# Ledger of designs, part 34: peptides against a protein of PDB entry 7MKK

Target 1, 71 residues: chain A of PDB entry 7MKK
Amino acid sequence: SMKEKVKAKLVEIRKFVPFIRRVRIDFQDTLSKVQGHRLDALVNLLDREDVSMSSLNKIEVIIDKLRTRFN

## One batch from the design tools (peptide; aimed at target 1 L39 V61 R69 F70)

Design b2_p29_7_s2 (made by RFdiffusion4, then SolubleMPNN; from b2_p29_7, 8 letters changed)
Fold by OpenDDE base, seed 1:
Structure b2_p29_7_s2 (fold): chain B 71 residues (1-71), chain A 29 residues (1-29)
Amino acid sequence: as target 1 above (71 residues)
Amino acid sequence: KEEEEREKLQKEMEEVVKLLDEVLEEEEK
């Protein structure tokens, strides 16, 4: 079902929460305040159970961009 | 140069923030 697909996608994306937190901290002095706040908001969003598939797909793109820069 | 790398990072992160703003607007409750 779509619900099960959303849950599975959320589990996969949550694996990157430690990475996002690391980017936020290790580059805190380089990031603007707004950029830092947005990363914090992303981590907080991923703690929710009711994130849409549309949003999860966009978050995957965001993570891929972060990984390209911060790997 | 460090400044050029910082500027590049800022530009790349700006695109990330744009996408993130779309997500946060969609999920705003």
Scores: peptide ipSAE 0.524, ipTM 0.842, DockQ to the pose 0.789
OpenDDE base, seeds 2, 3, 4, 5: peptide ipSAE 0.523, 0.523, 0.521, 0.521; ipTM 0.840, 0.841, 0.841, 0.840

Design b2_p29_7_s3 (made by RFdiffusion4, then SolubleMPNN; from b2_p29_7, 10 letters changed)
Fold by OpenDDE base, seed 2:
Structure b2_p29_7_s3 (fold): chain B 71 residues (1-71), chain A 29 residues (1-29)
Amino acid sequence: as target 1 above (71 residues)
Amino acid sequence: EKKKEIEELQKEMEDIVKMLDEVLEEEEK
């Protein structure tokens, strides 16, 4: 079902929470306050169980961009 | 140089923030 697909995608995306937290901390002095706050908001969003597949797909693109920029 | 690298990083992060703003708006409940 779509619900099962969402749950599976959310589990996969959550694997990157430690990475997002690490980016947020390691580059805290380089990132603007807004950029830092948005990364914090992303981590908080991923604690929710009711995130849409559309949003999860966008978040995957965001994570891929972060992974491309950050080694 | 480090300055250019920071500027490029900041630009990429601004693009990411725009995408995040879309996500956060969509998921605002």
Scores: peptide ipSAE 0.575, ipTM 0.860, DockQ to the pose 0.766
OpenDDE base, seeds 1, 3, 4, 5: peptide ipSAE 0.574, 0.570, 0.573, 0.573; ipTM 0.860, 0.858, 0.859, 0.859

Design b2_p29_7_s4 (made by RFdiffusion4, then SolubleMPNN; from b2_p29_7, 8 letters changed)
Fold by OpenDDE base, seed 4:
Structure b2_p29_7_s4 (fold): chain B 71 residues (1-71), chain A 29 residues (1-29)
Amino acid sequence: as target 1 above (71 residues)
Amino acid sequence: KEEEERKKLQEEMEEVVKLIDEVLKEEKE
């Protein structure tokens, strides 16, 4: 079902939460306050269970962009 | 140059922030 797909996608995306937190911490002095805040907001959003598939797909793109820049 | 690399990082992060803002708007309570 779509609900099961959303849940599975959310579980997979949550695996990258430690990575996003690491990016925020390691580059805190380089990132603007706004950029840091947005990363925090993204992590907080991923604590929710009601995230849409559309948003999860966009978050996947976000993670891919971060992974391209941050190893 | 370190400054150029920081500038590049900032530009790349602005693209990320735009996408985050879209997500946050979609998930706005």
Scores: peptide ipSAE 0.670, ipTM 0.914, DockQ to the pose 0.787
OpenDDE base, seeds 1, 2, 3, 5: peptide ipSAE 0.670, 0.670, 0.669, 0.670; ipTM 0.914, 0.914, 0.914, 0.914

Design b2_p29_8 (made by RFdiffusion4)
Pose (drawn by RFdiffusion4):
Structure b2_p29_8 (pose): chain A 71 residues (1-71), chain P 29 residues (1-29)
Amino acid sequence: as target 1 above (71 residues)
Amino acid sequence: SEKEELEEKAGETLDETMDLLEEVLEEEE
């Protein structure tokens, strides 16, 4: 059943791509280069679909951790 | 739980959370 279980979560979780993109730009002045890079690769990855469930769970936390360290 | 473990790994700083993102990127390679 997991097969799909992914698609669903990627759909919901892709609503944050603009949020992440905003965080990267508004605070390019606040964060490191390696933070800028990994935040871009994060966007690039959320744009694919060969995305593991084990990473989407890592990404939901990584997003909860930015909804509160910024915003 | 898995989420609690991931929250502990993400840590209290942005760098620590970026390290967790690095793990995601390596896994997806």

Design b2_p29_8_s1 (made by RFdiffusion4, then SolubleMPNN; from b2_p29_8, 8 letters changed)
Fold by OpenDDE base, seed 4:
Structure b2_p29_8_s1 (fold): chain B 71 residues (1-71), chain A 29 residues (1-29)
Amino acid sequence: as target 1 above (71 residues)
Amino acid sequence: SEREKLEKEAGDTLDETMALLDEVLKEEE
C-alpha cells in the first residue's frame, strides 16, 4: 500500500538524520542563520510520521544534494 | 574568474537546495 511505501521511505530517509545534524553543526559557521534553521526544521520534520510521499521524495533529493555538497 | 564562477555555482546549487527544502517545509507546515 501507499502507506507502507511512505513508511518504508521514511525509514530510509531517517538513516540520514545523523548526517543532517552533522552538516548543521560542522558547517554552522558557513551556513546562514536561515539555512541552519531550515536544516533544524528538516530534522524535526523527519521525527513526524505524517510526511507525504511527495515531500519524502523531495527530501531524498535534498539529502543527495547535501551529501554531494558536504561529503 | 574561474574560481569565482565555481564558487558562485556552488552557492547557487546550495541556494536551490535550500529553496527546495523551504518548499517541503511549507508543504508540511
Scores: peptide ipSAE 0.613, ipTM 0.897, DockQ to the pose 0.234
OpenDDE base, seeds 1, 2, 3, 5: peptide ipSAE 0.612, 0.612, 0.613, 0.611; ipTM 0.896, 0.896, 0.897, 0.896

Design b2_p29_8_s2 (made by RFdiffusion4, then SolubleMPNN; from b2_p29_8, 11 letters changed)
Fold by OpenDDE base, seed 2:
Structure b2_p29_8_s2 (fold): chain B 71 residues (1-71), chain A 29 residues (1-29)
Amino acid sequence: as target 1 above (71 residues)
Amino acid sequence: SEREKLREQAGDTIEETMELLDEVLKEEA
């Protein structure tokens, strides 16, 4: 079901929360305050269970872009 | 300069990522 797919995707995306936190902290001096806030908001968002599949797919793209830009 | 262009391009890429993030945050607000 779609519900099961969303839960599975969320579990996979949550595996990258530590990475997002590391990006936020390691590049704190490079990121603007608003950019840092956005990353914090992303981490907070991933604590929720009502995130749509559409948003999760976009978040996956965001993480891929971050992984490309940040080590 | 070439270095400035590269830095600008990198900045644009980061900002595009942030714009996509803003889109997500707005959708889930």
Scores: peptide ipSAE 0.597, ipTM 0.888, DockQ to the pose 0.216
OpenDDE base, seeds 1, 3, 4, 5: peptide ipSAE 0.586, 0.597, 0.584, 0.585; ipTM 0.884, 0.888, 0.882, 0.887; seed 1 fails the geometry check

Design b2_p29_8_s3 (made by RFdiffusion4, then SolubleMPNN; from b2_p29_8 with K3R E8K K9Q L14I D19E E22D E29K)
Fold by OpenDDE base, seed 3:
Structure b2_p29_8_s3 (fold): chain B 71 residues (1-71), chain A 29 residues (1-29)
Amino acid sequence: as target 1 above (71 residues)
Amino acid sequence: SEREELEKQAGETIDETMELLDEVLEEEK
């Protein structure tokens, strides 16, 4: 079901929360306030259970772009 | 310097994702 797919996608994306946090911390001194805030907000968002598939798909793209640049 | 280049690249990558990130944050606000 769609609900199951959303849950599965959320579980997979959450695996990258530590990565996002690491990026945020490693470059804290170089990120603008807005950039830092956006990353924090992304992490906080992924703590929620009611994230839409549309958002999860976009987040996956975001993570892929970050992973391309960061280890 | 190498560090400077890494910092620049980090910022550029984050900026490239800002549009999608803003959409997500707005959608889930």
Scores: peptide ipSAE 0.367, ipTM 0.773, DockQ to the pose 0.253
OpenDDE base, seeds 1, 2, 4, 5: peptide ipSAE 0.355, 0.359, 0.358, 0.356; ipTM 0.766, 0.768, 0.767, 0.766

Design b2_p29_8_s4 (made by RFdiffusion4, then SolubleMPNN; from b2_p29_8, 8 letters changed)
Fold by OpenDDE base, seed 3:
Structure b2_p29_8_s4 (fold): chain B 71 residues (1-71), chain A 29 residues (1-29)
Amino acid sequence: as target 1 above (71 residues)
Amino acid sequence: SERDKLEEEAGETIDETMELLDEVLEEEK
């Protein structure tokens, strides 16, 4: 079901939450308030269970871009 | 320094994702 697919995607995406947090903290002093807030909001969003598959797919793209730079 | 370069690149990379991130955050608001 779509519900199960969303759950599976969310589990995969959540594996990268520690990575996102690390980026946020490591560069905290250099990021603008807006940049930092957006990363915080992203992490907070991933704590929710009602995120759409469309949004999760977009988030995956975001994470891939971050990983390319910060891996 | 190398650290300075990484810090600058961090901001640039995050900026590159801002539009998509804002879209996601708005959709899930």
Scores: peptide ipSAE 0.342, ipTM 0.762, DockQ to the pose 0.200
OpenDDE base, seeds 1, 2, 4, 5: peptide ipSAE 0.338, 0.338, 0.339, 0.339; ipTM 0.759, 0.760, 0.759, 0.759

## One batch from the design tools (peptide; aimed at target 1 S52 K65)

Design b2_p30_1 (made by RFdiffusion4)
Pose (drawn by RFdiffusion4):
Structure b2_p30_1 (pose): chain A 71 residues (1-71), chain P 30 residues (1-30)
Amino acid sequence: as target 1 above (71 residues)
Amino acid sequence: EEEEEEEEEEEEEEEEQDEFLDELEEDLDE
């Protein structure tokens, strides 16, 4: 059943791509280079679909951790 | 043999994605 379980989480979870993109631009003045990079690669990855469930769960927490360190 | 090679490649790609996301979580905790 997992097969699809992924698609669903990716759909919900892609609603934050604009939010991340905003975080990376507004605070390019606040964060390191290696934080800018990993935030881009995060966007690039959320744009694919060979995305592991085990990674999406890592990504929901990385989002909860920036809905509260910023915003 | 071809199906096993494809499954190994998919697992390697998943592991690279997990390692990258662990490094990103560490950067955000700093």

Design b2_p30_1_s1 (made by RFdiffusion4, then SolubleMPNN; from b2_p30_1, 13 letters changed)
Fold by OpenDDE base, seed 2:
Structure b2_p30_1_s1 (fold): chain B 71 residues (1-71), chain A 30 residues (1-30)
Amino acid sequence: as target 1 above (71 residues)
Amino acid sequence: KKEEEEKRRKKKKEEEQDKFLDELLEEIDE
């Protein structure tokens, strides 16, 4: 079902929560206050269960960009 | 009415999440 697909995608995306937290800390001096706040908000969003597939797809793109820049 | 209101609330939350994520994408690209 679509609901099961969303849950599976959320599980996969949540694997990157530790990475996002590390980016927020390790690059704190290079991040703007706005960027830092938004990364914190992103982690908080991923702790929720009511994230849409559209949002999860965008978060995947964000993670890919973070990996390119910070890894 | 209640089902339509719930659908409208879910849609609004999704739009707000999408806006937040779009702004985050923009800030990362800068």
Scores: peptide ipSAE 0.523, ipTM 0.837, DockQ to the pose 0.873
OpenDDE base, seeds 1, 3, 4, 5: peptide ipSAE 0.520, 0.522, 0.522, 0.521; ipTM 0.836, 0.837, 0.837, 0.837; seed 1 fails the geometry check

Design b2_p30_1_s2 (made by RFdiffusion4, then SolubleMPNN; from b2_p30_1, 13 letters changed)
Fold by OpenDDE base, seed 5:
Order: C-alpha cells, then sequence, then structure tokens
Structure b2_p30_1_s2 (fold): chain B 71 residues (1-71), chain A 30 residues (1-30)
C-alpha cells in the first residue's frame, strides 16, 4: 500500500539523521545561520510519523547533496 | 465542517513543509 511505501521510505531516510547532525556540527562555521537552522528543522521533521512521500523524496535529494558537498 | 477545516490545515502545513525543504535544497546548492 501507499502507507507501507511511505513507512519504508521514512525508515530509510531516518538512517541518515546521524549524518545530518554531524554535518550541522562539523560544518557549523562554514554554514550560514539559515542553513544551520534548516538542518535542525530537517532533523526535527524526521522525528514525525506523518511525513508525506513528496517530502521524503525531497529529503532524499537533500541528503544526497549533503553527502556530495560534505562527504 | 470541522473535518474540512482540519484537512485544509493539514494541506497548508504540508505546503509550508515543502517550501522549507525547497529553500534548504536551494541553499545547499549555493
Amino acid sequence: as target 1 above (71 residues)
Amino acid sequence: EEEEEKKKEEEKKKKEEEEFLDKLLEEIDE
């Protein structure tokens, strides 16, 4: 079902929460204030159970870009 | 009416969430 797909995607995306937290800390001096705040908000968003597939797909792209930029 | 109002509020919240994510995507590319 769509609900099962969303749940599966959320589980996969949550695996990157520790990485996002590390990026936020390790690159704090190079990130803008706004970028830092948005990364914090992203982590908080992933604590929710009611995240849509559309949002999860965007988050997946964000994580990919973070991995490329911050390794 | 209350159910319709809740649905509209959820849709608004979802839109704001996607706008936030779009802004984050834009800034990571900078």
Scores: peptide ipSAE 0.557, ipTM 0.855, DockQ to the pose 0.818
OpenDDE base, seeds 1, 2, 3, 4: peptide ipSAE 0.556, 0.555, 0.556, 0.557; ipTM 0.855, 0.854, 0.855, 0.856

Design b2_p30_1_s3 (made by RFdiffusion4, then SolubleMPNN; from b2_p30_1, 13 letters changed)
Fold by OpenDDE base, seed 4:
Structure b2_p30_1_s3 (fold): chain B 71 residues (1-71), chain A 30 residues (1-30)
Amino acid sequence: as target 1 above (71 residues)
Amino acid sequence: SEEERRRKEEEEKRREEEEFLDELLEELDK
C-alpha cells in the first residue's frame, strides 16, 4: 500500500539523520546561516510521521547533494 | 465540512514542506 511505502521510505531516510547532524556540526563554518537553520529544520521534519512521499523523495535528493559535497 | 478542512490543511502542510525543501535544495546549490 501507499502507506506502507511511505513508512518504508521514511525508515530508510531516517538512517541518514546522524549524517545530516554531522554535516551541520562538522561543516558549521562552511554552511551559511540559512543552510544551517534549514538542516536543523530538516532533522526536525524527519522526526514526524506525517511526511509525504513527495517530500521524502526531495529529502533523498538533498541527502545525495550533502554526501557529494561533504561526504 | 470537517473532512474537507482536514484534507485542505494536509495539502497546505505538504505544499509548505515541499517549498521548504525546494528552498533548501536551492541553498545547497549555491
Scores: peptide ipSAE 0.495, ipTM 0.822, DockQ to the pose 0.889
OpenDDE base, seeds 1, 2, 3, 5: peptide ipSAE 0.494, 0.493, 0.492, 0.492; ipTM 0.822, 0.822, 0.821, 0.822

Design b2_p30_1_s4 (made by RFdiffusion4, then SolubleMPNN; from b2_p30_1, 13 letters changed)
Fold by OpenDDE base, seed 5:
Structure b2_p30_1_s4 (fold): chain B 71 residues (1-71), chain A 30 residues (1-30)
Amino acid sequence: as target 1 above (71 residues)
Amino acid sequence: KEKERKEEEKKKREKEEEEFLDELLEELDE
């Protein structure tokens, strides 16, 4: 079901939460205040259970961009 | 009515999340 797919995607994306947290801290001086705040908000968003598939797909792209730049 | 309100609040939150994520994507493209 779509619900199951969303749940599975959320589980996979949550594996990158520690990475996002590290980026937020380790590169705090190179990030703008707004970017830092958005990364914090991103981590908080991933604590929710009702994240849409659309949002999860965008978050995946964000993680890929972060990995390219910071990993 | 309570169910409808909660559904509307959820829809609003999802819209705000999409906008937030789009902005973050744009910022990371700079």
Scores: peptide ipSAE 0.594, ipTM 0.872, DockQ to the pose 0.826
OpenDDE base, seeds 1, 2, 3, 4: peptide ipSAE 0.593, 0.593, 0.594, 0.594; ipTM 0.872, 0.871, 0.872, 0.872

Design b2_p30_2 (made by RFdiffusion4)
Pose (drawn by RFdiffusion4):
Formats: structure tokens, sequence, C-alpha cells
Structure b2_p30_2 (pose): chain A 71 residues (1-71), chain P 30 residues (1-30)
């Protein structure tokens, strides 16, 4: 059943791509280069679909961690 | 100091994410 279980989470979780992109730009003045890079690769990855469930769970936390470090 | 620690933890989490995604892609290729 997992097969799909992914698609669903990627759909919901893609609503944060603009949020991340905003975090990256507004605070390019606050964060490191390696933070800028990893935040970009994060966007690039959320744009694919060969995305593991185990990485989406990682990514929900990483988002919860930015909804509260910023914003 | 707390903000720096949170940023370091965020980098660690991102590194773990990209490492685990790469291992998953290798498994798909196999």
Amino acid sequence: as target 1 above (71 residues)
Amino acid sequence: EEEEEEDEELLEDLDELFEEQEEYEEEEEE
C-alpha cells in the first residue's frame, strides 16, 4: 500500500516549496552558503517523484524545524 | 548560541536526508 502512500505525502508536503524558497531568499543574509545550498537541493528534490518515504519523513521534520526557526 | 546550535542540527538533518535519499536511489537501481 505504500506505493501511493508516498504520492499523497509529496502532494501535501509540496505546498511548502514556496515557503522554503522564501526562507532561502529573505534570509540569504542570515544563513551560510552550505545552508543556502542544502535548501536549494531540498527544493530540487521535492520537485522529483522517485522520493523515498523515509526521506519525506525526514523532510516533514526539517520543515517543522524551519516553520519555527524562521517565521 | 542556541540559534547556532539549531542551525548546526538543521545541517545535520539535511545531510542525513540527502544521504538516505542517495542510498534509496541506489537500491532502486539494483

Design b2_p30_2_s1 (made by RFdiffusion4, then SolubleMPNN; from b2_p30_2, 15 letters changed)
Fold by OpenDDE base, seed 1:
Structure b2_p30_2_s1 (fold): chain B 71 residues (1-71), chain A 30 residues (1-30)
Amino acid sequence: as target 1 above (71 residues)
Amino acid sequence: SKEEEEERELLKLLDELFKEEKEALEKKKK
């Protein structure tokens, strides 16, 4: 079901939460205030249970770009 | 620079994400 697909996707995306937190901390001095705030908000969003598949797909793209920029 | 452009695109994606979430939250309030 779509609900199960969302749950599975959320589990996969949440695997990157430690990475996002690491980016936020390790590069705090070089990140802009808005970038830091967005990363904090991203982590908080992934703690929620009502994230849509559309949002999860966007988050995946964001994480890929973060990996490109920050390893 | 290319790096600055990529950084800008990342911010745009983040903004789009949270715009969607904000709209979803507002719909839930109804």
Scores: peptide ipSAE 0.260, ipTM 0.702, DockQ to the pose 0.730
OpenDDE base, seeds 2, 3, 4, 5: peptide ipSAE 0.249, 0.213, 0.253, 0.255; ipTM 0.695, 0.650, 0.701, 0.700; seed 2 fails the geometry check

Design b2_p30_2_s2 (made by RFdiffusion4, then SolubleMPNN; from b2_p30_2, 13 letters changed)
Fold by OpenDDE base, seed 2:
Structure b2_p30_2_s2 (fold): chain B 71 residues (1-71), chain A 30 residues (1-30)
Amino acid sequence: as target 1 above (71 residues)
Amino acid sequence: DEEEKELKELLELLDELFEEEKKAREEKKK
């Protein structure tokens, strides 16, 4: 079902939460307070169970861009 | 530079995401 697909996708995306936290700390001195808050909010969003597939797909794109920059 | 441009684009994507999530929550409450 779509609900099961969303749940599976969320589990996969959550594997990157520790990475996002590392990026947040790594860029702490280069990001504005607002920009840092957005990364914190991204982590908080992934703690929810009601994230849509559309949002999860966008989060994947964001994470991929972060991975490119962090490496 | 290119790094600054890439960071800006990333942050714009985050802004779009949060606006969509806000709208989705508002629709769910109706």
Scores: peptide ipSAE 0.130, ipTM 0.614, DockQ to the pose 0.699
OpenDDE base, seeds 1, 3, 4, 5: peptide ipSAE 0.129, 0.130, 0.127, 0.129; ipTM 0.613, 0.609, 0.610, 0.615; seed 3 fails the geometry check

Design b2_p30_2_s3 (made by RFdiffusion4, then SolubleMPNN; from b2_p30_2, 13 letters changed)
Fold by OpenDDE base, seed 2:
Structure b2_p30_2_s3 (fold): chain B 71 residues (1-71), chain A 30 residues (1-30)
Amino acid sequence: as target 1 above (71 residues)
Amino acid sequence: SEEEEEMKELLELLDELFQEEQQALEEKKK
């Protein structure tokens, strides 16, 4: 079902939460306040259960961009 | 710079994401 697909994708995306937290901490002095806040908000969003498939797809794109920059 | 532009694009995507989430929450409350 669609609900099961959303849950499965959320589990996969959540695997990157430690990565996002690491980026936030390792580059804390380099990131602007806005950039840091956005990363914190992203982590908080992924802690929710009611994230849509559309949002998860967008988050995946965001994470891919982060991975490209912060290897 | 190119790096600055890429970070700007990332922030814009994040802003768009959170705007959509906020709109979804507002619609849910109606």
Scores: peptide ipSAE 0.165, ipTM 0.652, DockQ to the pose 0.736
OpenDDE base, seeds 1, 3, 4, 5: peptide ipSAE 0.164, 0.162, 0.165, 0.167; ipTM 0.653, 0.649, 0.654, 0.653; seeds 4, 5 fail the geometry check

Design b2_p30_2_s4 (made by RFdiffusion4, then SolubleMPNN; from b2_p30_2, 13 letters changed)
Fold by OpenDDE base, seed 3:
Structure b2_p30_2_s4 (fold): chain B 71 residues (1-71), chain A 30 residues (1-30)
Amino acid sequence: as target 1 above (71 residues)
Amino acid sequence: SEDEKELQELLKLLDELFEEQKKAEEEKKK
């Protein structure tokens, strides 16, 4: 079902939460307050159970960009 | 939704950051 697919995708995306947290901390001095708050919001969003597939796909794109820039 | 708006803004801000960094790096190579 779609609900099961969402749950599976969420589990996979959540594997990157520690990475996102590290980016937020390691680059705190180079990020604007707005950018820092956006990263915090991203982590908080992934703690929720009501994240849509659309949102998860967008998050995946963001994570891929972060991985490319912040190895 | 508010979550979707937040994600769109994050994507925009990160893209802008990456472009600024790229331009700065290219200028340093001149």
Scores: peptide ipSAE 0.149, ipTM 0.579, DockQ to the pose 0.029
OpenDDE base, seeds 1, 2, 4, 5: peptide ipSAE 0.132, 0.131, 0.132, 0.132; ipTM 0.596, 0.594, 0.596, 0.593

Design b2_p30_3 (made by RFdiffusion4)
Pose (drawn by RFdiffusion4):
Structure b2_p30_3 (pose): chain A 71 residues (1-71), chain P 30 residues (1-30)
Amino acid sequence: as target 1 above (71 residues)
Amino acid sequence: SEEDEELDEDLEELFETFEEDVEEEEEELE
């Protein structure tokens, strides 16, 4: 059943791509280069679909951890 | 900040283990 279980999560979780993009730009003045990079690769990855469930769970927490460090 | 260090670690772990996690999931689906 997992096959799809992914698609669903990716759909819901892709609503944060603009939020992440905003974080990257507004605070390019606050964060490191390596933080800028990994935040970009995070966007690039959420744009694919060969995305593991195990990584989406890591991405939900990595989002919760920026809905509260920023914002 | 401590929170930045934690976020950095999580982002580093995501991109270090991504290919392995994808391979493991493909094997489970096969």

Design b2_p30_3_s1 (made by RFdiffusion4, then SolubleMPNN; from b2_p30_3, 10 letters changed)
Fold by OpenDDE base, seed 1:
Structure b2_p30_3_s1 (fold): chain B 71 residues (1-71), chain A 30 residues (1-30)
Amino acid sequence: as target 1 above (71 residues)
Amino acid sequence: SEEDKELQELLDELFETEEEEREKEKKELE
């Protein structure tokens, strides 16, 4: 079901939370204040259980961009 | 940089999406 797919996607995306936190800390001086705030909000968003597939797909793109720049 | 702008735009788009989803949820609960 779509609900099961969303849960599975959320589990996979959550594996990157430690990476996002690391980016936030290691590159705090490089990131703009807005970007830093958005990354904090992103981590908080991933703590929720009601994240849509649309949002999860966008988060995946963001993580890929972060990996390209910071890893 | 252009990369910073792209990242910012993606983050903005994400949170616009979340606002839309929350508004839909609120309407469904009414």
Scores: peptide ipSAE 0.302, ipTM 0.735, DockQ to the pose 0.533
OpenDDE base, seeds 2, 3, 4, 5: peptide ipSAE 0.292, 0.297, 0.300, 0.299; ipTM 0.727, 0.731, 0.733, 0.733

Design b2_p30_3_s2 (made by RFdiffusion4, then SolubleMPNN; from b2_p30_3, 11 letters changed)
Fold by OpenDDE base, seed 1:
Structure b2_p30_3_s2 (fold): chain B 71 residues (1-71), chain A 30 residues (1-30)
Amino acid sequence: as target 1 above (71 residues)
Amino acid sequence: SEEDKELLELLDELFETEEEERKKEKELLE
């Protein structure tokens, strides 16, 4: 079901939370204040259980961009 | 940089999406 797909996607995306936290800390001096704030909000968002597939797909793209740039 | 702008744009787009989803959820609960 779509609900199960969302849950599975969320589990996979959450694997990158430690990476996102690390980017936020290690590159704090190179990130803009807005970017830092948005990354904090992103981590907080991934603590929720009601994230839509649309949002999860966007988060995946964001993580790919972060990986390319920071690791 | 252009990369910074792109990343910020994607993050902003994400949270616009979340605001829309929360709005829909709130409306459903009314």
Scores: peptide ipSAE 0.368, ipTM 0.777, DockQ to the pose 0.500
OpenDDE base, seeds 2, 3, 4, 5: peptide ipSAE 0.360, 0.359, 0.357, 0.360; ipTM 0.772, 0.772, 0.770, 0.773

Design b2_p30_3_s3 (made by RFdiffusion4, then SolubleMPNN; from b2_p30_3, 13 letters changed)
Fold by OpenDDE base, seed 4:
Structure b2_p30_3_s3 (fold): chain B 71 residues (1-71), chain A 30 residues (1-30)
Amino acid sequence: as target 1 above (71 residues)
Amino acid sequence: SSELEELQKLLDELFSTFEEEKEKEKKLLE
């Protein structure tokens, strides 16, 4: 079901939360306050259960961009 | 930098669309 697919996707995306936190800290002096706050908000968003598949797909793109640019 | 500006844009788009989706859902439940 779509519900189960969303749940599975959320579990996979949450595996990158430690990475996002590392990016936030490692580049704290380079990132603007707004960018830092957005990264914090991204982590907080992933703690929610009411995230759509559309949002999860967009988050995945963001994580891929972070991996390319900051890893 | 262009790289950081692009990241900011992606994050802004994410949160904008998420809030829009939640707002639409709220209206449907009223």
Scores: peptide ipSAE 0.194, ipTM 0.639, DockQ to the pose 0.508
OpenDDE base, seeds 1, 2, 3, 5: peptide ipSAE 0.190, 0.185, 0.185, 0.187; ipTM 0.633, 0.629, 0.627, 0.632

Design b2_p30_3_s4 (made by RFdiffusion4, then SolubleMPNN; from b2_p30_3, 14 letters changed)
Fold by OpenDDE base, seed 4:
Structure b2_p30_3_s4 (fold): chain B 71 residues (1-71), chain A 30 residues (1-30)
Amino acid sequence: as target 1 above (71 residues)
Amino acid sequence: SPELEELQELLDDLFSTEEEERKKEEEKLA
């Protein structure tokens, strides 16, 4: 079901939360205040259970950009 | 940097989407 697919994707995306936290801290001086705030909000968003597939797909793109920029 | 500005734009888009999805769900429940 779509619900099962969303839950599975959320589980996979959450595996990157430690990475996002590391980016936020290790590059704090490089990030603007707004960018840092948005990353904090992203981590908080991933604590929720009701994240949509559309949002998860966009988060995946964001993670790919972070990986490209920060390893 | 241009890359970080793009990142911010992607994050802005994400949170706009989240707001839209929340509104859509609220409308279904009303």
Scores: peptide ipSAE 0.611, ipTM 0.897, DockQ to the pose 0.530
OpenDDE base, seeds 1, 2, 3, 5: peptide ipSAE 0.607, 0.608, 0.606, 0.611; ipTM 0.896, 0.896, 0.896, 0.897

Design b2_p30_4 (made by RFdiffusion4; failed a check: the pose's geometry)
Pose (drawn by RFdiffusion4):
Structure b2_p30_4 (pose): chain A 71 residues (1-71), chain P 30 residues (1-30)
Amino acid sequence: as target 1 above (71 residues)
Amino acid sequence: EEEEEEEEDEELNEELDELFEEQEEFEEEN
């Protein structure tokens, strides 16, 4: 059943791509280069679909951890 | 407070690194 279980999460979890993109630009003045890079690769990855469930769970936390470090 | 913010940034970096490594391993398995 997991096959799809991914698609669903990716759909919901892609509503934050603009949020991340904003975080990257507004605070390019606050964060490191390696933070800028990893934040871009994060956007580039959320743009694919060969994305593991095990990584989406990692992504939901990484997001919860930016909805509260910023914002 | 600044030290706490640095620690949170370091943790975030670590988690992003773990994410990218785990995704690469998943792609190799496929």

